Peptides against a protein of PDB entry 5FRP. Designs and how they scored, part 64

Target 1, 225 residues: chain A of PDB entry 5FRP
Amino acid sequence: VEWTESIPQIIATREDISKELNQALAKTFIDSDPRVRRTSVMIFNKVPVTEIWKNITNKAIYTSLLHLAREKHKEVRELCINTMAKFYSNSLNEIERTYQNKEIWEIIDTIPSTLYNLYYINDLNINEQVDSVIFEYLLPFEPDNDKRVHRLLTVLSHFDKKAFTSFFAFNARQIKISFAISKYIDFSKFLNNQESMSSSQGPIVMNKYNQTLQWLASGLSDSTK

## One batch from the design tools (peptide; made by RFdiffusion4, then SolubleMPNN)

Design b2_p15_3_s3 (from b2_p15_3, 8 letters changed)
Fold by OpenDDE base, seed 4:
Structure b2_p15_3_s3 (fold): chain B 225 residues (1-225), chain A 15 residues (1-15)
Amino acid sequence: as target 1 above (225 residues)
Amino acid sequence: DFDAKLQAFLNSLPD
């Protein structure tokens, strides 16, 4: 753990990390101690993406990073999910596809599929996190239509069947959530009006309001997890 | 010294 904490600084300052260092680093990602694994994942957060691609050449490191998305240790898993999503986005933005880095890109291009496949675990906490990183990193807000479409096509180009299914389900859910929120706002406005509450629609809207709240609440993760 | 730390780490790893 101690030596791994110094790696970010070394990667940033050295032009070439030795093969031995890469091999050692690869092993830390599969270490039995979750603290070691966590520290290793943090390298991808602390070191610029360009330096990562330059110095980390062992493909096993990237593969191992992706595997941590299904980590039993919650903290490591959560960190990994955020890290890999961000790393994917940064890579798309800053790293050119070359013949030399093709093998690494083949791994990195599977990150979207890896993330979408996490929905099949059927864990609310994981689902929320995946939702978050999709909107923040995988398919971020982009006002430029061409860029947005290009990103979308890039993300989808490596999907397996399960990922596509998950993608469609996710979109459907988001639409429903957006609709529910909109209705919540409308209902709230209605309920804040005394005259409206006294009308024949008052009880009906109150019922719909409660149903909406219950539905929204049911989608939230358990705070105890 | 990183090299020393790395070596120590490598030595601690199972074969």
Scores: peptide ipSAE 0.171, ipTM 0.809, DockQ to the pose 0.011
Fold by OpenDDE base, seed 2:
Structure b2_p15_3_s3 (fold): chain B 225 residues (1-225), chain A 15 residues (1-15)
Amino acid sequence: as target 1 above (225 residues)
Amino acid sequence: DFDAKLQAFLNSLPD
């Protein structure tokens, strides 16, 4: 049957085209022009996650995306950090783990570590951005306890030593901030009570209040180190 | 124009 013999050739041709396109795309991520790199990153924002996983099969593209998190060009770097975090979250939500996509998942599963490792750069702007994407995409609010725990375990399961250290430091910072906020609220309530303010404790609480405010102002941008 | 090329690429993606 002549028709059956043509099918493999057609499939092969399509595979070849796909391979060529992937190779071409891979080159754009390392282009010397930051505009080209930016546009390449935007593919992950404009194309549905399911289509990305289906059509982008060259692992080098995903690896290159992750590397751009340390890009010197600020705009590209910032875009990349947001993009990879969002892509990670969307992938967890929409992409099943299969034998065929295992190699890509191995790369995607390193996104949390990649992001947490950015804290070691000790850049305030980067730290703030990483904080933001963690709360928005990596560890979002989840009312279901089981789902929340599962997400946390998933994020932690592929951490390297540096990421773990950063994570614990971050968590410690959050705990301190939480306590400070609680104290701030208590102090505020105290200060609103006239009887309390007229007491000998008034000036003491006011001082603590001011200290707490100053700490909060600086603490929200504190390094994880 | 890179944008045009990229758009062409995106359009070439299978549905």
Scores: peptide ipSAE 0.165, ipTM 0.776, DockQ to the pose 0.012
Fold by OpenDDE base, seed 3:
Order: sequence, then structure tokens, then C-alpha cells
Structure b2_p15_3_s3 (fold): chain B 225 residues (1-225), chain A 15 residues (1-15)
Amino acid sequence: as target 1 above (225 residues)
Amino acid sequence: DFDAKLQAFLNSLPD
């Protein structure tokens, strides 16, 4: 009978330790040293998304991650932008929405808005990065129409007004870029196939490939100027 | 094991 009374205390102690660790981690995201902040962000890259959701329960950590997207330190900011976009995508793919994780999802669902709002900073480097992560993580190429539409609706469902405005402003360019990238991939696959290259379509595809590359390069270069 | 990893991480942070 005596051992049963100790179990609740042990459980409580473990929960307390976990809470303390989460609190300590939360502090690292707002540390004055950029190296500490960078290292903290890297947790989201090194730890599987399922383990993050299971073990990081302090919502302040997720909120702080999102805030780092606008911090002054360039390296940390860039890492954060990439990390949060990837984390969003992985979460959508691997994490089920439950009552228990609802509060965290409320934060994670704002990642698309957070990213699109970065366009208002009017920084060319930031714009390029945002474009990149949108195509890679937020709205990746999906051949299945239903899945593509579902993803799009999910991304848009939590947009604020500013994000919508930004989305529409840049959407035309993004669609074109996405299409170009898709074609680039197809062309690359074609060109890597010797049988395909020897066909009558070989020269035509090569030409289209080069045009696509030039277009992509020019679009990216103009944004860096 | 995650808690242990997290503790190790926290201990590895620069001073």
C-alpha cells in the first residue's frame, strides 16, 4: 500500500521537471546571444516533428519561434524562416489535430500568415526566401488536384487581411515560378534519359529547358538586385 | 529520453 502512494508524487515530479525544461527552453529563444537563439531554432530541424509535438508543450516556444522571423540578426532570421515553413509542412503531414494539441495548432496555423506578412518589410532577400519556402513547403507541387486544393485551402483558411493582400499580389508570380520549376524538373528528367535525348523531341526539350533556366535565373537575379 | 536530450542541450549552450 505504501508504494502506491509514492507513484503520484513521482509522476508529479516528472511532470514538473518536464515543465521546467520547457520553460528553460522557452528562455533560450529570447536570449540576447544570437548563437543561443540559433541553436534553439535548430531543435526544430534536428528533432522529428512528432517528438517536438509530444515533448514541447509550452506554447511560448512556438510563439517565440514565429517572432524570430523578424529579428535583426540575419542568419537567425533566415534559419527561422526556413525552419518554421518546414515545420508547418511536416506538421500538416504528420500531426493529427486533436483536442489536446489544439492550442499549439492555433499558433502553427498562423505560420503562413507570418511568412506572407514578411513581404511588407520590402527586403529583397527576405522576399526571395519567402518565395522559396512557399514553393518548397507551404504550397509544394502536388499532382493530385484534390490534395493540392486541400493544402491551398488549409493555408488560406487562417490568413489575416494583410496576408491575403500579399498572397494576391505575389500569387501570379508564384504560380508562374511553380510552373516553371515543375517544367524544369520534367525537362531535367527527360534530359537525363539517354533514350529520350536521342528522340526527335530531344532538341526541343533542350531548348525549353534552357529558356526555363534563363527565366528562373532572371527572376531570381532581379530580386537580388 | 527526450528530457535527457533536452537537458543535455541546455547544458551545451554557450555561456
Scores: peptide ipSAE 0.267, ipTM 0.864, DockQ to the pose 0.014
Fold by OpenDDE base, seed 5:
Structure b2_p15_3_s3 (fold): chain B 225 residues (1-225), chain A 15 residues (1-15)
Amino acid sequence: as target 1 above (225 residues)
Amino acid sequence: DFDAKLQAFLNSLPD
């Protein structure tokens, strides 16, 4: 009987400790030291998604994670953007929606909108990163049509007007880029053929090639930055 | 134990 009475106390103690730890962790996300913030974000990369959902119950942590996407510190921001996108994807794949985790899902469901809203900053580096995480995590290649549609609808379901606008703009841009790349390849093949270059079309294709390269280059950020 | 790991993490943070 005595041991039975101790169980509630132990459970209560553990719950209290967990709560305190969550609160402490929440503070680290808003710490003035970017190293602390970075390390805190890395928890989401190092710990399996299922364990994160189980053990991190303070909503402020998730909210703070999303806020870091607009942080001034480049390294932390970039890490955060990648982390939150990956976390979103993993959550969709591995975490079921329940009444217990509803409040957390309400936050996580805003990740796509948060990411697409970053396009309005008009920063080439940010745009490229957002492009990358969208292709890799938000809307990855999926051979199953039903799964693709379901994922797309899930992503769009919480969009605001701005996110929708950026979404359509992004898709339009990607189509154009893809087309430009295809042209680049064709032009390159043409230019590598001596007979073709000696033809009347040679100079014309050369011009188009250069224009295509310039256009492609203008849309890409400097990798050295 | 996640809590233990979390505590260790918190202790490892710069002062």
Scores: peptide ipSAE 0.269, ipTM 0.865, DockQ to the pose 0.013

Design b2_p15_3_s4 (from b2_p15_3, 8 letters changed)
Fold by OpenDDE base, seed 4:
Structure b2_p15_3_s4 (fold): chain B 225 residues (1-225), chain A 15 residues (1-15)
Amino acid sequence: as target 1 above (225 residues)
Amino acid sequence: EFEEILNNFLNSIPI
């Protein structure tokens, strides 16, 4: 009988410890030192998604994570963007939607909109990173049609108007890039043929090749910056 | 494991 009475106290103590730890962690996400914020974000990369959902119950932590995607410190921002995209994908795959975790899901479901809204910053480096995480984590390649459609609908279901606009612009850009790459290949093949190069079309294709290359290059961030 | 990770993290923060 005495052992049963200690269980609630142990549970309460664990809940109290959990609350204190969550409060401490919440403070680190908004710390003035970028190194502290960086380390805080790394928790989401080091701890399994199931353990994160189980132990991180303070919604402010998740909100703060999303906010870091727009911070000025490049390294922290880049880490955050990758982390939240990956966390979103892992959560969709591994975490069930329950009544208890509804409030956290309401935040996590805004990650796609948060990411697509980063295109409005008009930073080439950010755009490239967002492109990357979309293909890797948000809308990864999925051969199963039902799964692919379900994922797409899930992502789109929480979009704001700006995110939708960005989504369509992104897709249109990707089509243009794909077309340009295809043309680049065609022009390259043509130019590698000596007979074709000696033809009246040779100089014309060379010009188009250069224009295509320049256009493709203009969309790439400077890797040295 | 989470508590350990979190404790290690908190202890690593230069206060």
Scores: peptide ipSAE 0.127, ipTM 0.782, DockQ to the pose 0.013
Fold by OpenDDE base, seed 3:
Structure b2_p15_3_s4 (fold): chain B 225 residues (1-225), chain A 15 residues (1-15)
Amino acid sequence: as target 1 above (225 residues)
Amino acid sequence: EFEEILNNFLNSIPI
């Protein structure tokens, strides 16, 4: 009979320890040292998504992760953007929506909006990174039409107005880029043909080629910066 | 395993 009374205390103690650990972790995300913040973000990369959801129950940790996307420290910010995008994708794939995890999902579901809102910073490096994580994690290639549509609807379902605007602008830009790349290829093929280069159209196509290349390049960040 | 990872992490933080 006496041992049964100890079980609630042990459970309570474990819950208390878990709470304390979560609180300690939450503090590290807002630490003044960027190395501490970086290390904190790395937990999401080192620990399986299922274990994260099971053990990290403090909402402040997830909220803080999202805030680090606007971090001044470049390395921490870049890591955070990749981490949160990957975590979102993994969560969609591996974590069921339950009543118990609803509050965490409410935060995680804002990740797409958070990422698309980064375009308003108007930083080329950030834009490129956001572009990359969209294609890699948010809206990955999916040959199944139903799955692709479902993912798209899931991503869009929690957009704010600014994210929608950014989304449309992004897609419009991607169409333009695709068209420009197609033209670049066509022009390149033309210019690689000696007979075509010697034609009256040669100089015209070369000019268009250069313009297309310049336009494509202008959308790229300086890799040296 | 997670608790151990977390403890190791927390102990590694130079506070």
Scores: peptide ipSAE 0.125, ipTM 0.778, DockQ to the pose 0.013
Fold by OpenDDE base, seed 1:
Structure b2_p15_3_s4 (fold): chain B 225 residues (1-225), chain A 15 residues (1-15)
Amino acid sequence: as target 1 above (225 residues)
Amino acid sequence: EFEEILNNFLNSIPI
């Protein structure tokens, strides 16, 4: 009988310890030292998604994680963007929606919007990273049409107006890039043909080739920065 | 395992 009464206390103690640990962890995400913040984000990369959802119950931690996407410290920001995108994808794949985790899901469901809103910073490095994580984690290639559409609808269903605008702009840009690449290839083929190069069109195509190349290059981040 | 990871993390940070 006495042992059975101690079990709730042990569980309560574990819950209390868990609460204290969550509170301590929440503080580390907002620490003034970027190394502390970085290490805090790394927990989401080291611990399986199922264990994170089970043990990290303080919603402030998830909110703080999302805020680090706009972190001033470049390394922390970049790590956070990759981490939150991956965590979103893993959560969609591995975590069921329940009544108990609803509040956390409400936060996690804003990750796509949070990421798409980073385009408004107008930083080429950030844009490149966001482009990358969209294709890798948010909207990965999926051959199954139903799964692909379902994922797309899930991502879009929680967009704010700004994220939706960014999404549209992103897609429009991708179409333009695809067109430019196609033209680049066509011009390259033309220029590689000696008869074509000797024609009156040779100089014109060369100019268009250079313009296309310059346009494509202008969309790339400076890898040296 | 999570608690251990978290404890190790927290112990590594001077709070």
Scores: peptide ipSAE 0.128, ipTM 0.782, DockQ to the pose 0.013
Fold by OpenDDE base, seed 2:
Structure b2_p15_3_s4 (fold): chain B 225 residues (1-225), chain A 15 residues (1-15)
Amino acid sequence: as target 1 above (225 residues)
Amino acid sequence: EFEEILNNFLNSIPI
């Protein structure tokens, strides 16, 4: 009988410890030292998504995570972008929507919009990273049409106007890139044929080939920066 | 202090 009376106190103590820990973690996400902020973001990578949702209940932590996507410190920002995209995907796959987690889902559902809004910074490195996480985590390749459509609708359902604009621009760019690659292949085949190179079209195709290469290269981030 | 908090957090998570 006496052991049953200690259970509420143990539970209360655990809840109190959990609350204090959440408050402490919330402070680390806004710490002035970028190393502390980086380590805080890494929690989302090291801990399973189910355990994160169970143990991190302070909304400020999730809000702060999203804000780090626009941080000045490059390493922390890059880590945050990858982390939040992966966390979003894992959450969609593994976390059910309940009454208890509704308020956290309201924040997490803004991750796609947050990521697509990074295109407005107009930085090639950021753009490349956002492109990468979209293909890897937000809208991954899915052979099942119903699952693919459902994921797409989920991602789009919380977009702001700016995110929609970026989404359409992204898709238009991908079509243009695909077309350019196709033309590059065609021009390469033409130029590899000696008879074709000796034709009146040889110089014209060579010029188009060079233009296509320059255009493709201009869309790539400088790996040296 | 943060490492201690993080360690305590990680130890509190049933992994």
Scores: peptide ipSAE 0.078, ipTM 0.714, DockQ to the pose 0.013

Design b2_p15_4_s1 (from b2_p15_4, 6 letters changed)
Fold by OpenDDE base, seed 4:
Order: sequence, then structure tokens, then C-alpha cells
Structure b2_p15_4_s1 (fold): chain B 225 residues (1-225), chain A 15 residues (1-15)
Amino acid sequence: as target 1 above (225 residues)
Amino acid sequence: EEEEFEKLIEEFIEK
């Protein structure tokens, strides 16, 4: 009897502790120190997705995480972009949609649109990172057609007009890159053949090879800057 | 601050 009467108080105390913790966490995501913001983002990498959804109930934390994708501090921004993409993918795989978590899902479902909207910043480093997280987390390679289509429809269902425009531009760019790489390989094979190099086509192919290489290189961020 | 926050999170994961 006495133990059963203590359960509501223990639950209430745990809810209160959880509320206080959520309020404290919400403050750390907006802290002026980039190190504090970085550590806050790292929670989403260190804690299992199921435990995050269970214990982080303050919407402001999730909203603040999404805002850090446009952070001025490069390291925090880069960490946030990877973290939110991974968290989105893990949430889709492990978290059921319920009435209770609907309002958090409404925020999480905006992650793909948030990421695709980063292409409008027109920064090569950001573009490469967004490209990477799209392939790794948002739209990973999936051999099952039904799963692949379901994931694609889920990602697209919350796009704004700008995200759709970026999505089409991304796909068109990837097709061009793939074609350029294929041509680079073909030209490299041709140039490695001495008989082909001595032909009247040799100088023409060498020029096309150099143009292809320059085009590919111009699309890559300088890791030294 | 970072170490205190990491400890707070570790303690939170263990509860």
C-alpha cells in the first residue's frame, strides 16, 4: 500500500526533474558560447534516438537545433547539419508516429526542407555537406523499392516551393557530375593508349579531358580555405 | 560548463 502511494509522487518528481532539465537544455542551445551550443548538439549524437524522444519534450530544443543549421560558427553549423540529418533518419526508422509526439514530428518533418534550403546560401562547403547528408541520411541507397519510395514521399511531403526547386537542381547537378566523371574515365582511357594519343584525335581529347577536369575541380570546395 | 553539461547528460542517460 505505502509503495503504491509513493509511485505518483515519484512520477511527478520525475516529470518535474524532466521539465527542469528540458528548460536547462533549451537555454544551452541558444548560449552565446559556441562550445556550449556544440555540446548541446552532441546530445543528439551521444544519446539513443528513443531516449531523446522520450526525455526531450520541449519543442524549443528541436526548433533551436534546426536554427543552428544557419549558425555563423562553422564548426557548430557543420556538426548541426550532420546531427539533424542523422537524427531525422533515425527518427523515421525507430520512432512511431503517435498523437502524443505529433507536435515534435511536425518540427522533425521540416528537417529535409531546412537542409535543402541551405543551398540558397550559395556556399560550396555547405553545398558539399548538404550533398553528403542527403546521400547518407535523407535519401540513402535503398534496394527495396517500396521502402525507397516511401522514404522519398516522406521527405517530399513537407517541402516548400524552395526545397522542391533545390531538390530538382541537386538532381540535375548530380546527373551532370555523373556524366562528367564518366567522360573523365573515357578520356583517361583514351589518353593512356599511345596509339590513340598519336592520332589526330589526341589533341582534341586532351583538351576535353582538361576541360572536364577543370569543371569537376571547380565544383569542389577548397579544403585548404 | 561543457564538462558539467556532459556529466548532467550522462547522469540523465543513466536514470
Scores: peptide ipSAE 0.037, ipTM 0.644, DockQ to the pose 0.014
Fold by OpenDDE base, seed 3:
Structure b2_p15_4_s1 (fold): chain B 225 residues (1-225), chain A 15 residues (1-15)
Amino acid sequence: as target 1 above (225 residues)
Amino acid sequence: EEEEFEKLIEEFIEK
């Protein structure tokens, strides 16, 4: 009889501990020390996505995580950008949409928009990082057309106007790069043929090859500045 | 403080 009366107190104590932990964690995301903020972000990397969704119920934590993408401390910002992109992808793959988690999903669904809005900072290092996390986590390579379209529609469904503008600009850039790479390959194949290289077109193709290389190199060098 | 907080989080997730 006494042991059964302790179970509700243990459950209540666990709920209280969970609430206290969520309140403590919410404070650490806004701490003045960047080390404390870094540690808070690392929880989302160290803990399985399912356990995060189960145990972190305070929506302010997720909102605060997203705000760190624009913070002043470079290392915390960079960690946060990678963390939120990965967390978004893992959440889409592993977390069901329920009535109970709806408010958290409303925040998580803004991660793509949050990331695409970072392009307006006009920082080359941020742009490169956002490019990387888009390919790795937001819109990963998917050979299945239905899965790829579904992921794309999911990512776009919560875009603001600015994110859409950045998305189209990004895609237009990628199309140009892809076209340039295709032409580089075509020119390389042409120049590797001795008969073609000795033709009247040889010098013209060589010039176009060099221009294509310079354009590709300039695009890569702008990403490294 | 950082290590104690990480440990508290780990101990909470394992329970």
Scores: peptide ipSAE 0.035, ipTM 0.648, DockQ to the pose 0.013
Fold by OpenDDE base, seed 2:
Structure b2_p15_4_s1 (fold): chain B 225 residues (1-225), chain A 15 residues (1-15)
Amino acid sequence: as target 1 above (225 residues)
Amino acid sequence: EEEEFEKLIEEFIEK
């Protein structure tokens, strides 16, 4: 009987500790030191998604995580973009939608829009990172048609108008890249044939090859930035 | 401070 009376106090103490920790953690996401903000983001990478959803109940933490996608500090921003994309994917796979977690899901469901809206910054490094996290975490390769369609519909269901516009532009760009790669392969095969190179078409194909290569390279960020 | 906070979070999640 005495041990049962201690359980509510232990639960209340744990809830109080959890509340205090959530309040402390919420402050670290807005800290002036980028190292403190980085460490706060790293929690979402080090801790299992199930434990994050269980222990991080302050919605301001999730909102603050999403705001760091537009962080001025490059390293914190880059870490945040990867972290939120991975966290979104893991949450879709491992976390059920309940009445209790609804308010957190309303925030997490905005991650795709948050990421696709980063294309409007018009930064090549950000664009490449967003491209990468789309293929790795948001819309990964899925051979099952029903799962692939369901994931796509889930991602699209919370898009704002700007995210839809970016989504269509992204897909149109991917088609162009695929076509350019196909041409690059065809031109490379032609140029590797000595008889074809000695033809009147040799110089023309060489020029088209160089143009295609330059176009493909222009879509890549400068690795020096 | 950063390492202490990470440890505090790890210790909290493991409990």
Scores: peptide ipSAE 0.035, ipTM 0.651, DockQ to the pose 0.013
Fold by OpenDDE base, seed 5:
Structure b2_p15_4_s1 (fold): chain B 225 residues (1-225), chain A 15 residues (1-15)
Amino acid sequence: as target 1 above (225 residues)
Amino acid sequence: EEEEFEKLIEEFIEK
């Protein structure tokens, strides 16, 4: 009999501990120390997505995570961008949409828009990172056409107007890059043939090859900065 | 401090 009376207090204490922890965690996402913010973001990388959804119930934590994508501190921002993209993908794969988690899903469903809106910062490093997380987490390679279409529709269904514009611009850029790479390969094959190099076309193709390389290189961030 | 907080969170999630 006494053991059954302690169960509600233990549950209430666990709910209180959970609430206190959620309140403490919410503060760490907005801490003045970038290290504390970094550690807070790392929780979403270290903890399984199912356990995050179960234990992190404070809406403010998820909102704060999304805000860190525009943080001034480069390392925290970069970590946040990767983390939120991965968390979005894992959530889509592993978390069911319920009435109880609806408010959290309303935030998580904005992750694609949040990421695509980073292109408007016009920072080359941010653009490259957003490109990377799109291919890795948002719109990963999926051989199943139905799954691929479903994922695409899910991502697009919560886009704002700016995210749609960025999405079209991204795809247009990828087509241009793909074309440039194809031309680079064609020019490289031509230049590797001695007969072709000795032809009247040799100098012309060499010039086009160099222009293609310069164009491709101009779209890459200096890894040294 | 970082390790203590990570540990606190890990200990909370495991309980």
Scores: peptide ipSAE 0.036, ipTM 0.660, DockQ to the pose 0.014

